# Peptides against a protein of PDB entry 5Z08, part 276

Target 1, 168 residues: chain A of PDB entry 5Z08
Amino acid sequence: RQKDEWAKKTSSLMKQLDWFIGEHLGAMLAAEELGGPVVGELMEIDPDDLSAGFNAHGKLKKATSQPDLDRRQRRIDDIWGPQDEQGQAHKRKRGADEALAASAEMRDLIEQLMNKLVEAGGDNSATYVEIPRESAAARFLVRSKVAMFHPNDARRLRLVDFGRDLDD
Target 2, 222 residues: chain B of PDB entry 5Z08
Amino acid sequence: GLPRLIDAIEEASKIPAKRRQTPIKPTIEKLTTHLYTHGASPDSLLRLADLLTLRNHLDQASLAAITRNLYPSSTVSDEVVLRFIGALGHGQLKPTLALQALFLRWLVMVYHLLENPGVLGQVYGVLFDLLDTAAIRPQLCHLLALVTRRKHVRPFRIQAILTLSRQTGGDPNLTGLLRVFKNYYPEIIVGDATKGRASAFKHPDPQWRQHLDEIQQRRSEA

## One batch from the design tools (peptide; made by RFdiffusion4, then SolubleMPNN)

Design b2_p26_1_s1 (from b2_p26_1, 15 letters changed)
Fold by OpenDDE base, seed 1:
Structure b2_p26_1_s1 (fold): chain B 168 residues (1-168), chain C 222 residues (1-222), chain A 26 residues (1-26)
Amino acid sequence: as target 1 above (168 residues)
Amino acid sequence: as target 2 above (222 residues)
Amino acid sequence: LPPLEFSLEDQLRLLIEEIEELLAKQ
């Protein structure tokens, strides 16, 4: 009975976490990776905003053809093609795909961090996950005080052990 | 009455000060006088919490004046508490740190009037993570000293306080909070961090407390 | 769910903290 209640509660919270990542973080993480605002600076990022892209200052690109956009921005603009209805639909789809990818990256990172914490059995040295890059996801976890970088290696990230008790 | 004063301030809060037809200051003074005399009902507290915590066109002096006179005539709901807690920290939409310090001070002073003191325990982590914010740390540590229970005293939080204490040169408020933790776990090794002066977390405003008690007494007689 | 009034950072932290506390009780 208690184990079943525990399992149910854990499952419910995991679903809430998945929902939170998908519905709130994904688009914002994608925007940050695209050179948009830092996660949490904008309360809502429409997939359409992702599709418009961001300038070097993290502001939404106005549709004006400024020629001096850096090669990476040109590739974004080239992929975003003509302003026709089909182009807008492709833009929205790509923004949605980027939000989904960012959500998946965050979920995977949290899962790895949680698994390492559980496997370490209280050894903090064993709790580090190696991250391939400083992603928006990794930065967000650190800003949230959920994760910490290794003091000597910014490629190593660990989850904060909130569950550890002093009575243990 | 108080609701009409709040209505007028809510409408004025939507308009930049330079575009208001009438000065808001006289209405703020009427509001603060009313609050000082009668306190605020739970419904009025919620409306005032929104005015204080949401970004609007009210000036900082007016917001501070309202906060200093925010006497509850009754209890303080979880919703009101959560408005103030949600307004804490850094962000473009959040109130100034000076105003946040006043909110934390207010929460300390009305802690005994909370409908559910446990609500602060549920959001303990939110409060705890703001300890690095020097401008609000004194009031934050005082509130945490009231809220802390055995379940909140965790190894990571002990380590966080110890680290921050070293970084701050032994902030007496952090030392005070660490002593609260040690009351639940006497075995906590605090090292040199507790050898310093600790805050006693005394009531921040005895006159405000006395006036609150007078307002609350009138409720019990009605 | 954590209150919507909180930052996304605070919301995530509250969720993760609650999850880890449950996992540690197992």
Scores: peptide ipSAE 0.591, ipTM 0.847, DockQ to the pose 0.513
Fold by OpenDDE base, seed 2:
Structure b2_p26_1_s1 (fold): chain B 168 residues (1-168), chain C 222 residues (1-222), chain A 26 residues (1-26)
Amino acid sequence: as target 1 above (168 residues)
Amino acid sequence: as target 2 above (222 residues)
Amino acid sequence: LPPLEFSLEDQLRLLIEEIEELLAKQ
């Protein structure tokens, strides 16, 4: 009975986390990876403002036709910029694919971090996951105070141990 | 009545001060006078919480004046509490840190009127992670001192306070919070961080408390 | 779900904290 209630609650929270990543974070993580605003600052930007693109500082560009839009801005404009109906369908698909990829990266990273925390048995030195790069996902976890970089190696990330008790 | 004053301020809040046909200051003064005399109902508190926490064209002096007169005539709902907690921290849409400090002070002063004090315990992590923000730390530590239960005293939070205490040169508010933690777990090794002067977390405004008690007493007689 | 009034960072943290607290009770 108690184990069944625990399992149901854990499963429910995991589903909520999966939904939160897929429905809320994925598109914003993809935008940050493309040189858009930091995750959460996008909530301040009207979707219509996303169509105007971002400057090299992640700020909304006023629609000045600067020809040397960096490759990042072109990708943002390719995802969010105004396009004809066929271009909008391709943009929507590409934006959806990038959001799905970003969601998958975040899910995988959280899973690895949780698995390492459980396997470490309270040894903080064993809780580090090696990350291939400082992704938008990794940066978001650190900003959320959920994860920490190793003080001497930014390629090593660990989950904060919220579950540890003082009675243990 | 109070709802009509809130309506007028909500409409004025949508318009930049330079484009308003009438000065809002007289309406703010009427609102604050009404709040001082009668307090705010739960419904009025929610509307005022939205005015205080959402980005609008109201000036900081007006927002501060409303917050200083935000006497509940009844209880404070979870929804009102969550509006103020959601307004804390850094961000372009968030209120100024000075206003956030007033919100935290308000939550301390009305803590005994919360419909569900447990709501603050559910969002304890949100509050705790703001301790690095120096401008709100005094009021935040006071609120955390009220909210903290045994379940919140965790190894990672102890380490976080100890680290922040070292970085701040032993902030008395952090020392006070560590003493609250030690009350639940006497065995906590806090080292030199507890040897310093600690805040006593006294009521921030005794006159405000007395006036609140008078407003609340009128409700019990009705 | 965490309150919608919170930042995405705060929402994620609250979810992760609750999950880890449950996992530690096993």
Scores: peptide ipSAE 0.590, ipTM 0.849, DockQ to the pose 0.502
Fold by OpenDDE base, seed 3:
Structure b2_p26_1_s1 (fold): chain B 168 residues (1-168), chain C 222 residues (1-222), chain A 26 residues (1-26)
Amino acid sequence: as target 1 above (168 residues)
Amino acid sequence: as target 2 above (222 residues)
Amino acid sequence: LPPLEFSLEDQLRLLIEEIEELLAKQ
């Protein structure tokens, strides 16, 4: 009985976390990665806004025709391809794909962090996950006070151990 | 009655002060007088919590005046509590830190009237993570001192308080909170952090408490 | 879910904290 209630509650919370990442964080994380606002500054980011891209000030780029700028700008410009109905559909799809990718990155990172925390058995030195880059996902976890970077290595991230008891 | 005063203020809150046809200040004064005399029902408290916590065109002096007169005539619901907790922290949509400090002070003063004191324990992490915000720390530590139970005293929170205590040069409010933690776990090694001056977390306004008690007594007689 | 009135950071923290507390009780 108690174990079944525990399992049900845990499963419910994991589903809530998955939903929270997909419905609230994914688009905002993708926007931050594209040079948009920091997650939480804009509560409503339309996938269409993701397709428009962001200027150096984190503001939505209006469709200006200038061709030549940098790789992030090319991804934006590839999104800003010809304004035909197919081009708009491709833009919306790309914005949705970036939001899905950002959601997947966050889910995977949280899973890795949780797994390392469980595997470490209370050894804080063993709880670090190596991250390839400081992503919007990693920064959000740190701002949320859920994770911490290693003091000497910003490529190492650990989950805060909220579950640890003093009676254990 | 109170609902009609709230209606007028809600409508005025949607409009910038410079575009209002009538000054709202006389209506705010009527509201605060009514609240001082009769208190606020649970329904009125919820509406007032929205006016205080949501971004609108009310001036800070009016919001502060309402908060200082926010006497519950009855209990305080979980929903009202959560509105005030949700208004805490940094952000463009959040109330000023000065107003947040008044909200925390209010929660301390009405803590004994909460329908479910456990609601604050459920959002304990939200409150705890605001301890670095110096402007609200005194009232926040006082509220946490009331809310803290054995389940909230965790190793990471002990370490966080100790670290913040060192960074602040031993803030008396943090020392007071750490003493509350030590009451649940006497074995906690706090070192020199507990030897310093600690806040006693006394009631922030005895006159406000007395007036609240008078309002609460009138309800029990009705 | 934590109340929508909380920041996204606070909402995530409350969820993760509750999950970790449950996992530690197993």
Scores: peptide ipSAE 0.585, ipTM 0.842, DockQ to the pose 0.517
Fold by OpenDDE base, seed 5:
Structure b2_p26_1_s1 (fold): chain B 168 residues (1-168), chain C 222 residues (1-222), chain A 26 residues (1-26)
Amino acid sequence: as target 1 above (168 residues)
Amino acid sequence: as target 2 above (222 residues)
Amino acid sequence: LPPLEFSLEDQLRLLIEEIEELLAKQ
């Protein structure tokens, strides 16, 4: 009974986490990876405002027609720029695909971090996950104060051990 | 009455100050006078919490004046508390850190009027993770000192306070909070971090408390 | 779910903290 209640509660929270990642984080993580705003800074950006592109500080730039748009801005414009109805549909699909990819990356990273925390058995040195790059997902976890980089190696990320008790 | 004053301020808050037909200041003064005299009901508190915490066109002086006169006439609901907690931290949509410090001070001063003090314990992590924000740290540590229970005293939080205490050169508010932690776990090895000056977490405004008590007494007689 | 009034960072942290606290009780 208690184990079943524990399992049900854990499963419910994991589903809530999965939903939170998919419905709230995915699109914003994808936008940050594309050189958009930092996740959570611009919660009320209208999709139409996203089409205007972002400056080096992640702020909305007015769509100035100047040709020297950095490769990142071209990619944003390729995703969000005003095109014909077919171009807009292709852009919407690409944006959805990037949001799904970002959601999957965040899910995988959290899973790896949780697995390493459980496997380490209280050894903080064994809790590090090697990350291929500093992703928007990794940065978000650190900003959320749920994860920390290794002090000497930004390719190593660990989950904060919230479960550890002082009575243990 | 108070609801009509709130209605007028809500409508004015949607309009930039330069585009308002009438100055809002006289209405704010009427509101703050009413709040000082009668306090705010739970329903009025919720509406005022939204005005204080949501991004609108009200000026910082008006928001601060409302917050300084935000006397509850009765209890404070979980919803009101969560509006103020949700307004804390950094972000373009968040209130100024100066206003956030006033909200935290308010929560300290009305803590005994919360319908469910446990609500702050549920969001303890949100509060705790703001300790690095120097502008709100004094009031935040005071609130955490009231809210902290044995279940909140975890190894990672002890380490976080110790690290932040070293980085700040021993902030007295952090030292005070660490002493609260040590009251639940006397065995916590805090080293020299507790030997320094600690905040006593005294009531931040005795005059405000006295006036609140007078407002609360009038409710019990009615 | 954490209150919607909280930042996405705070919402995630509250979820992760609750999950880890449950995992530690296993």
Scores: peptide ipSAE 0.591, ipTM 0.849, DockQ to the pose 0.517

Design b2_p26_1_s2 (from b2_p26_1, 12 letters changed)
Fold by OpenDDE base, seed 2:
Structure b2_p26_1_s2 (fold): chain B 168 residues (1-168), chain C 222 residues (1-222), chain A 26 residues (1-26)
Amino acid sequence: as target 1 above (168 residues)
Amino acid sequence: as target 2 above (222 residues)
Amino acid sequence: LPPLEFSPEDQLRLLIEEIEVLRAKL
């Protein structure tokens, strides 16, 4: 009975985590990877707005119809294609694809971190996941105090052992 | 009444100080006088929490004056608590660390009026992860000393406090928090970190407490 | 807790801690 309640609650929280990653965090992570704001500086990033790109200050360019496009802005707009209806659809799709990719990377990284912690059986040296790069996802987990880098190797990341008890 | 004063301040908060037609200071003084005399209802507390925690055009002196006079006339809801907790930490949208220290001090002073003290226990991790922020650490440790239960005392948190205590040269507030942890688990090896002077976590403002008690007594007689 | 009340960092932190505390009890 009590274990069944804990299992149900765990399943519910996992669904909430998956929803949070997919519906909110993925777009913010994609924005950070694209040279936008650090996650949490802009809470409401529509994946469609990722298509507008970022200014030299890392702020989302509102689709201002105003022609005074600064020269650096043209280069980002050139990377994202023409402002015709097809170009806007391609931009929106690309922004959505980047948000999906960032969401998938975060889900995979969290899963690996959780699995390694269980497999280690209390050996802290065995809890490290090797990461291919210092991604926005990896940096976010460290800023969130959920994960820690190895002190001598920034390619090794471990989950904080939240579940360990003193009564164990 | 209090709602009309809040309305006027909410509207003024949307406008930069240089573009306001009328100075807001007289309205802030009326608000703080009203709060000092009557306290704030649960509904008024929520609106004031939003004014204090959301980024707006109010000056820091006005925000601090409201916070210093934020006497609850009744209980403090979970929603009000969560507004203040959500405003803590670093970020472009968050209040100044000086204002966050006042919020933490306020939460300590009104802790006995929370509708559900357990709400702070649910967000314990958010509070604990801010211990590295020196500007809020004294008030944060005091709040954590009130909130801590056996379930919060975990190996990773003990190690985090011990590491931070070494890095700070033995902050008395961290030593005080470690003593609270040791009350739940006497077997915790804290080494030299507990040999230092610990904070006693005394009430931050006895005069504010006395005035709060007077406001709360008027509610029980009505 | 509604996601909108916390920073993304704090929201993730709360979810992961609660999940891991429950998983350790199973």
Scores: peptide ipSAE 0.671, ipTM 0.885, DockQ to the pose 0.563
Fold by OpenDDE base, seed 4:
Structure b2_p26_1_s2 (fold): chain B 168 residues (1-168), chain C 222 residues (1-222), chain A 26 residues (1-26)
Amino acid sequence: as target 1 above (168 residues)
Amino acid sequence: as target 2 above (222 residues)
Amino acid sequence: LPPLEFSPEDQLRLLIEEIEVLRAKL
């Protein structure tokens, strides 16, 4: 009975987490990866607004037709295409795709972190996930105080052991 | 009445000080005088919490003056509490750390008036994760000392406090919080972190408490 | 708690902590 309630609550919270990642966090993470604001500096990023790209100050660029955009800006412009209706649709689609990709990366990273913590069986040395890069997702988890980098290796990330009890 | 004063301040808060037709200071003084005399109803508290926590064009002195006079005439709702908790931490959209320290001080002083003290226990992680912010740490530790229950005392939090205590050279407020943790788990090895001076978490403002009690008594007689 | 009352960091933190505390009880 009590375990069933805990299982149901866990399932509900996992759905809320998934929703939060997909509906809010993914767009913000995508914005950070695209050189936009750091997650949390701008609470409401419409995935469609990602399409405008960001200036060096993390502000939404108005789609200015300037050709000599830096490679990152060209990638943003290539991501976001021309200002015509088709280009805007491609822009919106690509912004949505980047938000989806960021959401998927965050979900996968959280899942790996949670799984490694369980698999480690209390061995803190075995709780580390190897991350391919310092992503916006990884940085966000650390800023959230949900995860910690290995003291000597920023490619190793572990979940905080929230579940550990002193009565165990 | 209080609602009209809040209305005027809300409207003024939308406008940069340099573009206001009238100085807001006289209205703030009327508000603070009213709050000092009568306190704030739950509805007024919520509106004032929004003014205090949301980014607006009110000056810091005005916000601080409102916060110092934010006497509840009745209870403090979960919504009001959550507005203040949501305003804590670093960020361009958040209030200044000085104002956040006043909010935490306020929460300590009105803790006994919370409709649901358990709400702070639900957001315990948010509060705890701010312990590294030196500017709010004294009031934060005091609030955590009130809020902490056995369920919050976890190995990761013990380790976090111990680490932060070492990094801060043994902040008395952290030592005080560790003692609170040790009250729930006497077996916690805190080492030298508890041998130092600890904060006693005394009431931040006895005069404010007395005045609050006078306002609250008037409610009980009505 | 409505997600919008907290920073994304705090919201994620609260969700994950509560999940992990419950998972440890199962």
Scores: peptide ipSAE 0.672, ipTM 0.886, DockQ to the pose 0.576
Fold by OpenDDE base, seed 3:
Structure b2_p26_1_s2 (fold): chain B 168 residues (1-168), chain C 222 residues (1-222), chain A 26 residues (1-26)
Amino acid sequence: as target 1 above (168 residues)
Amino acid sequence: as target 2 above (222 residues)
Amino acid sequence: LPPLEFSPEDQLRLLIEEIEVLRAKL
């Protein structure tokens, strides 16, 4: 009875987490990876707005401002292609694809972190996940105080042991 | 009445001070006088919480004056509490740390009027993760001392307080919070972190408390 | 908790803590 209620609540919260990642966090993570604002500085990022790119100050480019020849901007423009109608459709699609990719990366990273914590059986040395790079997703988990880098190796990330009890 | 004063302030909050046709200060003074005399109903508290926590064009002195006079005439809803908790921390969209300290002080002073004291326990992690913010730490530790239950005392939180206590040179507020943790788990090895001076978490404003009690009594007679 | 009341960091933190506390009881 009580375990069934806990299992049901856990499943509900996992669905809420998945929804939060997909509907809100993915676009913000994609914006950070594209040289936009750090996650949480701009709360409402439409994936369609990602296609406009960001200026050197991390602000969304409005379509009317002259392309400042900054190297980051060229890379964004090279990523996003020419301003024809097909180019704009490709840009919007690419923004959506980047948000989906960022969402998938975050989901996978959280899953790996949760699984490693269970597998470690209380051994803190075995709780680390190896990450290929310091991504926006990894940085966000650390800023959220959900995860911690290894003190000597920024490629190793572990989940905070929230479940550990003193009565256990 | 109070709703009409709030309406006028809400409309003024949308406009930069330099572009307002009329000074808002007289309306703020009327609002604070009304709040001091009668308190705020649950509905008025919610509207005022939005004005205090959402980014708008109100000046910091006006926001602080409203917060200092934010006497509940009744209970404080979960929604009002969550507005204030959501406004805590760092960010361009969040209130100043000085105003956040006033919100935390307010939550301490009205804690006994919460409809559901458990709501603060649900957001305990958010509050606890702000302990590194020196500007709000005194009021935050006081609130956490009221909110903490056995379920919140976890190994990772004990370690976090111990680490932060060392980094701060033994902040008395952290020592006070650690004593609260030890009341639930006497076996917690705190080492030298509890040997220092601890805050007693006394009521932050006895005059404000007395005035709140007078407002609450008038409601029970009506 | 409604997601719009908290920063993304706080929202994620609350969700993961509650999940992990429940998982440890199962």
Scores: peptide ipSAE 0.672, ipTM 0.885, DockQ to the pose 0.574
Fold by OpenDDE base, seed 1:
Structure b2_p26_1_s2 (fold): chain B 168 residues (1-168), chain C 222 residues (1-222), chain A 26 residues (1-26)
Amino acid sequence: as target 1 above (168 residues)
Amino acid sequence: as target 2 above (222 residues)
Amino acid sequence: LPPLEFSPEDQLRLLIEEIEVLRAKL
């Protein structure tokens, strides 16, 4: 009975986590990867707004007339296609795709971290996941105090052992 | 009355100080005088919590003055508590660390008036993760000392306190919090970190407590 | 707790901590 209640609550919280990642965090992570604000500086990022891109100061580009966008910004704008209605629709779609990709990366990383912690059976050396790059997702988990890097290797990330008890 | 004063301050908070037609200071002084005399109802506390925690055009001196006079006339709701907890930490939208320290001090001083003290236990991790922020650590450790239960004392938190204690040269507030943990688990090996001076977490303002008690007593007589 | 009251970092941490505490009991 009590275990069933804990299992149900765990399932509910996992759904809430998935919702949080998909509906909020993914767009913010995508914005950070695109050179936008760090996650948490801008709480409400519409995936459609990601299509506007970010200036060198991490601010959303207003769709209008700033002519003096630096060469890197022109390359981003060139990657985002023409400013016509079709180009805007393509930009919006790309912003949504980046948010989905960031959400998927975060979910996968959390899953790997959780699985490695279980598999390690209390061996802290075995709890590390190897990450291919320092992603916005990895940085966010560390800033959130959910994960920590290996002290000597920033390519190795582990989950904080929240579940460990002193009565065990 | 208090609601009309809050209305005037809410409207003024939407406008940059340089664009206000009237100085807000006289209205703030009326508000703080009213709060000192009568306290704030739960509804007024929520409105004031929003003014204190949300980014607006109020000056830091006014926000600090309101916080120093934020006497509850009755209980403190979970919603009010969560406004203050949500305002903690780093970020462009968050209040200054100086104001956050005043909020934490306030929560310590009104802890016995919380409708549900368990709400702070639910957000324990949010509070605990801010221990590295030196500017708020004294008040944060005091609040955590009140909130901590057996369920919060975990190996990762013990290790985090021990690590931070070493990094800070043995902050007496961290030593005090570690002693609270040791009350639940006497077997915790704290090493040299507990040999240092620990904070006793005494009430931060006895005069404020006395005045709060006088305000609360008037409620029981009405 | 309503998700909008905390930073994204705090939201994630609260969720993960609560999940892991429950998983350890199962």
Scores: peptide ipSAE 0.672, ipTM 0.886, DockQ to the pose 0.575

